Peptides against a protein of PDB entry 7BBL. Designs and how they scored, part 34

Target 1, 86 residues: chain A of PDB entry 7BBL
Amino acid sequence: IAQESLESQEQRARAALRERYLRSLLAMVGHQVSFTLHEGVRVAAHFGATDLDVANFYVSQLQTPIGVQAEALLRCSDIISYTFKP

## One batch from the design tools (peptide; made by RFdiffusion4, then SolubleMPNN)

Design b2_p9_3_s3 (from b2_p9_3, 4 letters changed)
Fold by OpenDDE base, seed 1:
Structure b2_p9_3_s3 (fold): chain B 86 residues (1-86), chain A 9 residues (1-9)
Amino acid sequence: as target 1 above (86 residues)
Amino acid sequence: PRRYAGVPP
C-alpha cells in the first residue's frame, strides 16, 4: 500500500486544525468568551470579529480586573486559550 | 505586555 509521506500527513493535520480553529471563531460570534492571557490574567468578552490574518480579536464588554471596557482589541499573541458555550 | 487596547477608530 502506498503510504502518504510524513510531511503530507503533517500538512493535512495542520489544515484540519486550522479549519477547526476557524470554525470555532464562527461559533463564538455573539457569545461571551473567556480568554486566558499571560501572567495569569483572565478576561471575559463578547466576541465580535477578527482581522483577515486572525491577528487580533475585536471584542465588546471586556471584563477586566479593573472594570469593563465597552470595546477592545485583544492580540492573538496574548491569548493562551479561550473557552465558550456555543 | 498590554493585555488589551481600544478598538482603532
Scores: peptide ipSAE 0.196, ipTM 0.752, DockQ to the pose 0.075; fails the geometry check
Fold by OpenDDE base, seed 4:
Structure b2_p9_3_s3 (fold): chain B 86 residues (1-86), chain A 9 residues (1-9)
Amino acid sequence: as target 1 above (86 residues)
Amino acid sequence: PRRYAGVPP
């Protein structure tokens, strides 16, 4: 039996994670999402869209510790994790 | 640090 190389396995794993990520973005559309940012900051916002080229989240009704922003951009690189109810 | 930016017009 042929064994897939470790590098190939890692490649598949990365691809699977990327697919899961992209599918989650699709599932987020129109839903309120809780985002965990750096330094323990947690915000909630309605997900509108993402700009995959620029890696930004376009959100609305962003609830922050210091107030609510009607519309805002969250850089994907600033997001540690997120959760939402599909 | 908190970094928020409005949506570009």
Scores: peptide ipSAE 0.185, ipTM 0.752, DockQ to the pose 0.071
Fold by OpenDDE base, seed 2:
Structure b2_p9_3_s3 (fold): chain B 86 residues (1-86), chain A 9 residues (1-9)
Amino acid sequence: as target 1 above (86 residues)
Amino acid sequence: PRRYAGVPP
């Protein structure tokens, strides 16, 4: 009986999560997305693209509590979660 | 804190 190692199982789990994440990015293109940031801040913006290492989100029409910014950069590390309608 | 940055040129 061959059993996959714990490390291998974890690797597959990480790969699956990464794939799901990347697919969500593809699905977001051109859609308005609601982003939940730290300290209870929530913003909405149209998703444009990410950089190659997916460190930043390039968005447009960013709706913030103090106004709308035509174009903006959101650091992925600042984003807790996001939601959108495909 | 809130961090928004303009798109780099």
Scores: peptide ipSAE 0.192, ipTM 0.755, DockQ to the pose 0.071
Fold by OpenDDE base, seed 5:
Structure b2_p9_3_s3 (fold): chain B 86 residues (1-86), chain A 9 residues (1-9)
Amino acid sequence: as target 1 above (86 residues)
Amino acid sequence: PRRYAGVPP
């Protein structure tokens, strides 16, 4: 029986993961999101938008360990994970 | 180094 190549299967898997990621970003709009950053730092902020090409998160009311920042930019590469309630 | 940044204008 003909079988899809491993490379093709991996390509589809990557595409599915990318789709899930993008959909999660859409779902985050207007919600408070908890972000896990490097060095065990955790922050919460209202998600505004992302710049997919620049790989940035534009957020508001960023609650940091040292205070609240009304508007902030989080680099996607600095984010380990995030959670939110739809 | 990694840090928080304000939103660029």
Scores: peptide ipSAE 0.179, ipTM 0.744, DockQ to the pose 0.076

Design b2_p9_3_s4 (from b2_p9_3, 3 letters changed)
Fold by OpenDDE base, seed 4:
Structure b2_p9_3_s4 (fold): chain B 86 residues (1-86), chain A 9 residues (1-9)
Amino acid sequence: as target 1 above (86 residues)
Amino acid sequence: PRQYAGTPP
C-alpha cells in the first residue's frame, strides 16, 4: 500500500479549495452577496460574474458605507470573505 | 485599501 506524499496531499487540498471556490462563484450568480472587506468594511451587492484572469468581481447594486453604486468591480484581493443565501 | 471601480469593462 503506497502512501501519498505530503506534497501530493497538500496539492489535493489546494485543488479541493479551488474547486470549492469556483463552485461558490457559480452558486453566487444572481444572488445578493455580503462581502467582508478590509478595515471592518462590509458591503452587499448582487453578483454578476467574475473575471478569473483579472481577478475581479462584477457586481451590481453595491451597497457601500458611503452610497450605492449601480455597477462596480470588486478586486478579489480586497475581499476577505463573503456569504450568501443560495 | 479597497477600490471600487465604477463600471465593469
Scores: peptide ipSAE 0.087, ipTM 0.672, DockQ to the pose 0.107
Fold by OpenDDE base, seed 2:
Structure b2_p9_3_s4 (fold): chain B 86 residues (1-86), chain A 9 residues (1-9)
Amino acid sequence: as target 1 above (86 residues)
Amino acid sequence: PRQYAGTPP
C-alpha cells in the first residue's frame, strides 16, 4: 500500500487549519475578542464580521491604548493571535 | 506597522 505523499499530507494539514480558523470566526460572532497585535499591542473588540477575500476584521467597541473606537477595521495581517470566551 | 481604520465602509 502506497504511503500518502508529503504534498498530500501538507494539503490536508492546510485544509484542517483553514477549517479550524473558519470555525473560530463563526464561534466569535457577537463576542468580545482580545487581539494581540505587533509590538506587544493588545486590543479588545466585539467581533462583527470578516472579509475573507480582503482579509479584514470588522469590529465594534475597539478598546485601544488611547481610547475606544465605535467601529473599526483590523487587517488580519496585523493580528498575531486572538482569544475569546465561546 | 499595525493599522486599524475607523468605521468600515
Scores: peptide ipSAE 0.094, ipTM 0.672, DockQ to the pose 0.106
Fold by OpenDDE base, seed 3:
Structure b2_p9_3_s4 (fold): chain B 86 residues (1-86), chain A 9 residues (1-9)
Amino acid sequence: as target 1 above (86 residues)
Amino acid sequence: PRQYAGTPP
């Protein structure tokens, strides 16, 4: 019986998570998404797209604590989590 | 720290 190495198992797990993540990006296009940022800040915005390396989220109608931004960029590294209704 | 920009290019 061939036993898959731990490293190979981890690789498969990462691949599965990556696929799920990418699918979520496709699913949220055009939908309002709630983003949880650092320091307990929460914002809502309509998701537009990400750049090629998924470094930034291009969003519209960003509802922030200090007002609404028609268009904005959210750095992915500043996002703790997000939720949306498909 | 949090940072977001305004209108994208």
Scores: peptide ipSAE 0.092, ipTM 0.670, DockQ to the pose 0.077
Fold by OpenDDE base, seed 1:
Structure b2_p9_3_s4 (fold): chain B 86 residues (1-86), chain A 9 residues (1-9)
Amino acid sequence: as target 1 above (86 residues)
Amino acid sequence: PRQYAGTPP
């Protein structure tokens, strides 16, 4: 059997990562998520929904260094990473 | 720089 090209291997890897990402968003529903932002800022919030087109996270009870926001919008471009307990 | 806004529409 012929070896799969490097490009196709990379494409499969990207597809797998994308699927994992999307599944994580679904698993996030109903949980408090810890977000790591730029400049060492970390916030926690309950995940509500995401806007894939605009690249936003709609969250509630956002705990920030300067206070808590009942409802908030996090721009995905500002998020370095996130974690949550399923 | 980070930006987070209030209640979404």
Scores: peptide ipSAE 0.094, ipTM 0.669, DockQ to the pose 0.091

Design b2_p9_4_s1 (from b2_p9_4, 3 letters changed)
Fold by OpenDDE base, seed 1:
Structure b2_p9_4_s1 (fold): chain B 86 residues (1-86), chain A 9 residues (1-9)
Amino acid sequence: as target 1 above (86 residues)
Amino acid sequence: EVTMTPAVP
């Protein structure tokens, strides 16, 4: 039997991770999400949408250490991780 | 609960 190349296996793994990521974005729509930002800052907001290339996160009711923003734009580069309940 | 890390742009 022919063995799949290492490169092909890696491609499938990356594709699977990408799909999981994109599906998580869809699952977050309308839900409150906890975002871990740099310098240990953690904020919570309702997820709205992202750019087509997922460069930015468009959120509402962003709870920050200094107040709540009705609407906000979180750059992907500002986010270390995010947690939510589907 | 799901925890993810954003893709690097």
Scores: peptide ipSAE 0.592, ipTM 0.905, DockQ to the pose 0.633
Fold by OpenDDE base, seed 5:
Structure b2_p9_4_s1 (fold): chain B 86 residues (1-86), chain A 9 residues (1-9)
Amino acid sequence: as target 1 above (86 residues)
Amino acid sequence: EVTMTPAVP
């Protein structure tokens, strides 16, 4: 029987993961998000938007260990993971 | 609840 190539299967898998990621960004809009950063740092903020290449997260009411920032930019490279309730 | 990890280079 005809079998889809491994390359094609991998491409579909990557596309599915990318779609899921992008959908999560859309679902985050206006919600408080918990971010886990390096060195065990955890912060919470309201998600606003990202730039088109998703290099940065623009957030508000960023709660950090040393205070609250009304507006802030989180680099995606600094984020280990994020959690939110859609 | 949704948990994600950003894409990294």
Scores: peptide ipSAE 0.592, ipTM 0.902, DockQ to the pose 0.598
Fold by OpenDDE base, seed 4:
Structure b2_p9_4_s1 (fold): chain B 86 residues (1-86), chain A 9 residues (1-9)
Amino acid sequence: as target 1 above (86 residues)
Amino acid sequence: EVTMTPAVP
């Protein structure tokens, strides 16, 4: 039985993960999202959008340990993970 | 709930 190469399988897996990620961005629009940042810092904010290369998250009502920011920019590199309810 | 890890460019 012909098998897809391991490399091809890995490529498809990466593509699937990327698609899932991008779909999550669409799903979180307008929703409150919990972000886990470095050093155990957790913040919550309403997701607005990302830039074209998804390098940054533009959010509103960012609840931080030191206060609330009406508008904020979160660099993806600063985010360990995020959780939201679709 | 959905938990994701952002992609870093």
Scores: peptide ipSAE 0.597, ipTM 0.905, DockQ to the pose 0.603
Fold by OpenDDE base, seed 3:
Structure b2_p9_4_s1 (fold): chain B 86 residues (1-86), chain A 9 residues (1-9)
Amino acid sequence: as target 1 above (86 residues)
Amino acid sequence: EVTMTPAVP
């Protein structure tokens, strides 16, 4: 019984992380999500969807320090992290 | 509570 190669182990680990990420996207649909952006900016919004390559987050009721935006686009490159309650 | 980092292109 041959041992699994290092590259195969790494591939499985990456696949598991990707699955966890994608499942989180499904879990947050319709929920309020807290987004941490650059320069310590934090906003909250209801998650709607992402595009196919997950380059953008489409959200509603975006609460910012300067007001509420009914519909908004958050670029993934601008998001440091996000938090939600499943 | 779940905290994640998004995938970036």
Scores: peptide ipSAE 0.594, ipTM 0.905, DockQ to the pose 0.595

Design b2_p9_4_s2 (from b2_p9_4 with F1E N4M)
Fold by OpenDDE base, seed 2:
Structure b2_p9_4_s2 (fold): chain B 86 residues (1-86), chain A 9 residues (1-9)
Amino acid sequence: as target 1 above (86 residues)
Amino acid sequence: EVTMTPEVP
């Protein structure tokens, strides 16, 4: 039987990871999300949306160590990870 | 609970 090439397998794996990521973005809408940023900073916010290229996260009620921001922009490059309850 | 790492464009 013909075997799928390694390159094809890697392509499918990347596609699956991308799909999982995009689905998580949809699942976060309206939920409170915990974000881990650089320098060990952790913040919580309600996820609103991303821009088309998913370069930025638009959030509300951002709880920072120094206060709460009603609206805020989090750059994806500044986020190490995020956690939420679907 | 789900934990993810953002893809950086």
Scores: peptide ipSAE 0.671, ipTM 0.929, DockQ to the pose 0.603
Fold by OpenDDE base, seed 3:
Structure b2_p9_4_s2 (fold): chain B 86 residues (1-86), chain A 9 residues (1-9)
Amino acid sequence: as target 1 above (86 residues)
Amino acid sequence: EVTMTPEVP
């Protein structure tokens, strides 16, 4: 019988995780998202879009500890995690 | 509810 190699299995797993991530970006459009940043900082904002390489998150109504920004850019590298309700 | 960790380029 033909068996799938470990490398092939790992490739499929990576592809599945990547697809899940990309689908989450689509699902976030227009929704309020909670972002966990460094040093325990948490902000909430409406997700708009990312750039092509998903380096930046473009959001609106960013609620920060010190105020609200109508429009803002969050660098992907500044985000530890994000949570939303589809 | 969905929680994700971003892929850092």
Scores: peptide ipSAE 0.671, ipTM 0.929, DockQ to the pose 0.629
Fold by OpenDDE base, seed 5:
Structure b2_p9_4_s2 (fold): chain B 86 residues (1-86), chain A 9 residues (1-9)
Amino acid sequence: as target 1 above (86 residues)
Amino acid sequence: EVTMTPEVP
């Protein structure tokens, strides 16, 4: 039986991971999300959207250690992880 | 619950 090339397998794996990531973004819309940032900072916010290249998260009701921001932008590079309930 | 790490462009 002909085997799929390693490169093809890796390509499919990358595509699957990318799809999973993008689907998570869609699933977050309108939900409260917990974000873990650098230096142990944790914030919660309602997810709104991202820009086209997913460089930034546009959120509302951002609960920070020092208060609440009605509207905020979180750079993806500043986010270690995020958690939400679909 | 879903936990993800964002892709950095």
Scores: peptide ipSAE 0.671, ipTM 0.929, DockQ to the pose 0.607
Fold by OpenDDE base, seed 1:
Structure b2_p9_4_s2 (fold): chain B 86 residues (1-86), chain A 9 residues (1-9)
Amino acid sequence: as target 1 above (86 residues)
Amino acid sequence: EVTMTPEVP
């Protein structure tokens, strides 16, 4: 058994993490999601979809500190993390 | 419960 190169192992690890991420996007559809934004700001919204390159999150019923938006666009770069119940 | 960090393209 030839030992797999470190680079190959790292490639597989990155691929596995990518797959997990993409599957989470599918799992979120229609669910309420808690988003942690910059400066510790937390908002909640129903996840709808992302664009093709996953640059943006399209959500509904976004609960913000200053009100509720029926529909909103969240840039992925503005999101530190998100939590949901699959 | 699942917590993720988004990938920035």
Scores: peptide ipSAE 0.671, ipTM 0.929, DockQ to the pose 0.596

Design b2_p9_4_s3 (from b2_p9_4 with F1E N4L)
Fold by OpenDDE base, seed 1:
Structure b2_p9_4_s3 (fold): chain B 86 residues (1-86), chain A 9 residues (1-9)
Amino acid sequence: as target 1 above (86 residues)
Amino acid sequence: EVTLTPEVP
């Protein structure tokens, strides 16, 4: 059995992480999600969708420190992490 | 519970 190259192993690992990420986007639809933003700010919202290149999250009922937005756009670059119950 | 970080394009 020939050993798979390190580069090939890394490629498979990246592909697996990418798949997990993309599947999470589908799993979040309609669910409340907790988002951690910069400076430790945490908000909660219902996840709706992303755009084609997954640059933005489109959410509803966004609970922020200063109020609730019925609909909002979250730039993925502004999100440190997100947590949800699948 | 699942925690992830978004990929930035």
Scores: peptide ipSAE 0.602, ipTM 0.917, DockQ to the pose 0.586
Fold by OpenDDE base, seed 2:
Structure b2_p9_4_s3 (fold): chain B 86 residues (1-86), chain A 9 residues (1-9)
Amino acid sequence: as target 1 above (86 residues)
Amino acid sequence: EVTLTPEVP
């Protein structure tokens, strides 16, 4: 039997990771999400949406160490990781 | 509970 090339396997793996990522964005809508940012900063917010190129997260009720922001923009490049309950 | 890292465009 023909074996799938390593490149093809890697392509499928990347596609699966991308799908998982996009599905998580849908699953987070309206939920509280914990974000880990640079410098060890952790914030929590309700996830609203992203822009078309998924460069930014639009969130509400952003809980920061110094207070709560009703609306905020989180750049994806500033987020190390995020955690939520589906 | 799920933890992920954003893709940076």
Scores: peptide ipSAE 0.599, ipTM 0.917, DockQ to the pose 0.594
Fold by OpenDDE base, seed 3:
Structure b2_p9_4_s3 (fold): chain B 86 residues (1-86), chain A 9 residues (1-9)
Amino acid sequence: as target 1 above (86 residues)
Amino acid sequence: EVTLTPEVP
């Protein structure tokens, strides 16, 4: 029988995770998302879009500890995790 | 509820 190599299995796993990530970006559009940033900072915002290389998240109504920003850009490198309800 | 980590380029 033909057996799939470990490398091929890992490739499929990476592809599945990548697809899940990309689908989440689509699912978040227009929804409120909770973002966990460094040093325990947590903010909430409405997700709008990302740039082509998914380096930045463009959001609106960003609720920060010190106020609300109507429009904001979050660098993906500043985000530890994000949570939303599909 | 879904929690994910962003891919950092």
Scores: peptide ipSAE 0.607, ipTM 0.918, DockQ to the pose 0.595
Fold by OpenDDE base, seed 5:
Structure b2_p9_4_s3 (fold): chain B 86 residues (1-86), chain A 9 residues (1-9)
Amino acid sequence: as target 1 above (86 residues)
Amino acid sequence: EVTLTPEVP
């Protein structure tokens, strides 16, 4: 049986992970999301949208250690992880 | 519950 090349397998794996990521963004719309940022900072916000290259998350009702921001932009590079309930 | 890390360009 012909084996799929390693490169092809890796390509499919990358594509699957990216699809999972993009689908999570869609699933988060309108939901509260918990974000873990650097230096142990944790915030919660309602996810709104991203820009086209998914460089930034546009959120609302951002609960920070020092208060609530009605509207905010979170740079994806500043986010270690995010958690939400679908 | 789902936990992910953002893709960084």
Scores: peptide ipSAE 0.599, ipTM 0.916, DockQ to the pose 0.605

Design b2_p9_4_s4 (from b2_p9_4 with F1E N4R)
Fold by OpenDDE base, seed 2:
Structure b2_p9_4_s4 (fold): chain B 86 residues (1-86), chain A 9 residues (1-9)
Amino acid sequence: as target 1 above (86 residues)
Amino acid sequence: EVTRTPEVP
């Protein structure tokens, strides 16, 4: 039984997580998403798109504590988590 | 350096 190397197992795990992430982005299109940002900030917005490297989220109707922004860019590095209803 | 989003206006 050729035991798969630890590196190969880690590579498959990273690939599976990346696929799950990309599928979540596709499922978010046109939905309102709740984002948890740093410092306990929570915002809600309609998900539009990401860039090709998934560095940014392009969103609309961004609900903040101060008001609604019609269009916004959220950096993926500033997002701790998100939730939506499919 | 984690550039934070400037506080959402």
Scores: peptide ipSAE 0.033, ipTM 0.623, DockQ to the pose 0.049
Fold by OpenDDE base, seed 1:
Structure b2_p9_4_s4 (fold): chain B 86 residues (1-86), chain A 9 residues (1-9)
Amino acid sequence: as target 1 above (86 residues)
Amino acid sequence: EVTRTPEVP
């Protein structure tokens, strides 16, 4: 049994993480998502869509410390993590 | 370079 190279194992691990990420985006559609941003800021919003390059999250009913935004753009680079209930 | 969110107005 030829042992798969370390590089090939890492490539499969990256591919599996990327697939799980893309599936999570599809599963979030229409759900309220809790986003953790920089500096410990947490917001909640309804997920709508992303760009083709996943540069931005298009969201609605964004709950912020200062009020609710009906529609907003969250840059993916500003998001540390998210959670949702499927 | 920390690209900060534009402060949510």
Scores: peptide ipSAE 0.033, ipTM 0.622, DockQ to the pose 0.049
Fold by OpenDDE base, seed 4:
Structure b2_p9_4_s4 (fold): chain B 86 residues (1-86), chain A 9 residues (1-9)
Amino acid sequence: as target 1 above (86 residues)
Amino acid sequence: EVTRTPEVP
């Protein structure tokens, strides 16, 4: 029985986590998502899409402390966490 | 500083 190398096992684990993440993004489409940003800022928006590298979130109806933006771009690096109801 | 999300054009 050829034992899969530790590196190959880790690669499969990373691939499975990435697939799970991408599937979660697909499940967010059209749903309102609550985002936690830096400095304790919390916003809610309807998730639309991501770019090809998943660097940005294209969202609509972004509820901010200072008003609502009809369309907005959230950088993934600015997001600490998010939650949604599927 | 809240990094303002640029409006998508």
Scores: peptide ipSAE 0.035, ipTM 0.639, DockQ to the pose 0.050
Fold by OpenDDE base, seed 3:
Structure b2_p9_4_s4 (fold): chain B 86 residues (1-86), chain A 9 residues (1-9)
Amino acid sequence: as target 1 above (86 residues)
Amino acid sequence: EVTRTPEVP
C-alpha cells in the first residue's frame, strides 16, 4: 500500500477546507452576517457577493458603531471571523 | 456610494 505523502494529505485537507469555505459563501447570500473586525469591532450586514479572488465582501445594510451604510465593501483581510444563521 | 473599510495598519 503506497502511503500518501504528508504533502499530499495536506493538499487534500486544504482542498476540502476551500470547498467548505466556498459553500459557506453561497449559503450566506441574502442573509445577515455578523462580522468581527480588528480591535473587537463587530458589524452586521446583508451578504451580497465576493470578488473572484475573495479579496472583498460586497455587503448591504452595514450596521456600524457610527451608523448604517446602505452599501459597503469589506476587505477580507480586515475580517477576523463571521457568523450567520443559514 | 459604496463605503470601503479603512486600511488597518
Scores: peptide ipSAE 0.032, ipTM 0.613, DockQ to the pose 0.056

Design b2_p9_5_s1 (from b2_p9_5, 4 letters changed)
Fold by OpenDDE base, seed 1:
Structure b2_p9_5_s1 (fold): chain B 86 residues (1-86), chain A 9 residues (1-9)
Amino acid sequence: as target 1 above (86 residues)
Amino acid sequence: VRTTLDLLA
């Protein structure tokens, strides 16, 4: 059988990565997540929700270097990476 | 609600 083109292979790969990302957001519900931000800032917070276009993370109990915020908005564009224990 | 901008400023 004919091989799939490189372009279509890349498209499938991107789709798989996107699905993984979205599933990770669902898995974050009910867990404390550690976020790495710019300028060496690292914070931890309980994931609440995200907006429709995943531009922002709505979190609670945000632990920052200067204190705890009960409610906070993390712009996804400011997040370098995140990790959590499922 | 604080934003990431507030955290970095």
Scores: peptide ipSAE 0.157, ipTM 0.774, DockQ to the pose 0.038
Fold by OpenDDE base, seed 4:
Structure b2_p9_5_s1 (fold): chain B 86 residues (1-86), chain A 9 residues (1-9)
Amino acid sequence: as target 1 above (86 residues)
Amino acid sequence: VRTTLDLLA
């Protein structure tokens, strides 16, 4: 009897998580998203798009504690979490 | 365009 290798199982798990992540990006298009950044900074913005390697989020109407930015770039590595209403 | 760094600096 043949069994799927541990490496293959982990690969499928990573693929599933990646798919869920990408689907969330698609779902937030056109919606206001709340982002939690480092040092307790929380902002809200309308999601626009990402670059090919999904390293950056291009957003609009970024609401920050010090004001609103018409357009902004959020580095994915600086985002702890995000939430939105589909 | 403002970046995340601008907000955290």
Scores: peptide ipSAE 0.153, ipTM 0.770, DockQ to the pose 0.039
Fold by OpenDDE base, seed 5:
Structure b2_p9_5_s1 (fold): chain B 86 residues (1-86), chain A 9 residues (1-9)
Amino acid sequence: as target 1 above (86 residues)
Amino acid sequence: VRTTLDLLA
């Protein structure tokens, strides 16, 4: 039987991960999300949307160590992980 | 208007 190339396998893996990521963003719309940032910082906010290239998260009621921001942008590149309850 | 928050020192 023919063996799929390593390059093709990697491409499929990347596509699958991308799809899962995008679906998670869709699923969290309107929900409170807990974000883990660098240096052990953790915040919670209601997810609103992201820009087309998923560079920024548009959130509301951002609970930070120094107070609550009604509306805020979080850079996706600064987020290590997030969790939410569907 | 949305604010940009950088929590990293």
Scores: peptide ipSAE 0.116, ipTM 0.718, DockQ to the pose 0.039
Fold by OpenDDE base, seed 2:
Structure b2_p9_5_s1 (fold): chain B 86 residues (1-86), chain A 9 residues (1-9)
Amino acid sequence: as target 1 above (86 residues)
Amino acid sequence: VRTTLDLLA
């Protein structure tokens, strides 16, 4: 039996990571999430939803160092990491 | 609605 090609292995790896990512978004709904942004900025917010291409996070009760924002849009490209309690 | 850009400004 021929060994799976490197490209095929990489494709499966990307697919697995994408699935994990999407599942995390589903699990995040309704929970407060801690986001790590650039320049050491850390915020917490209740996750609402993402757009179809998962380019943005729509959140509420965004806790920032200077106050709470009722509603906010977080660009996914600006998010380094996030954590939450499932 | 505030964005990440606003947070980092």
Scores: peptide ipSAE 0.171, ipTM 0.784, DockQ to the pose 0.039

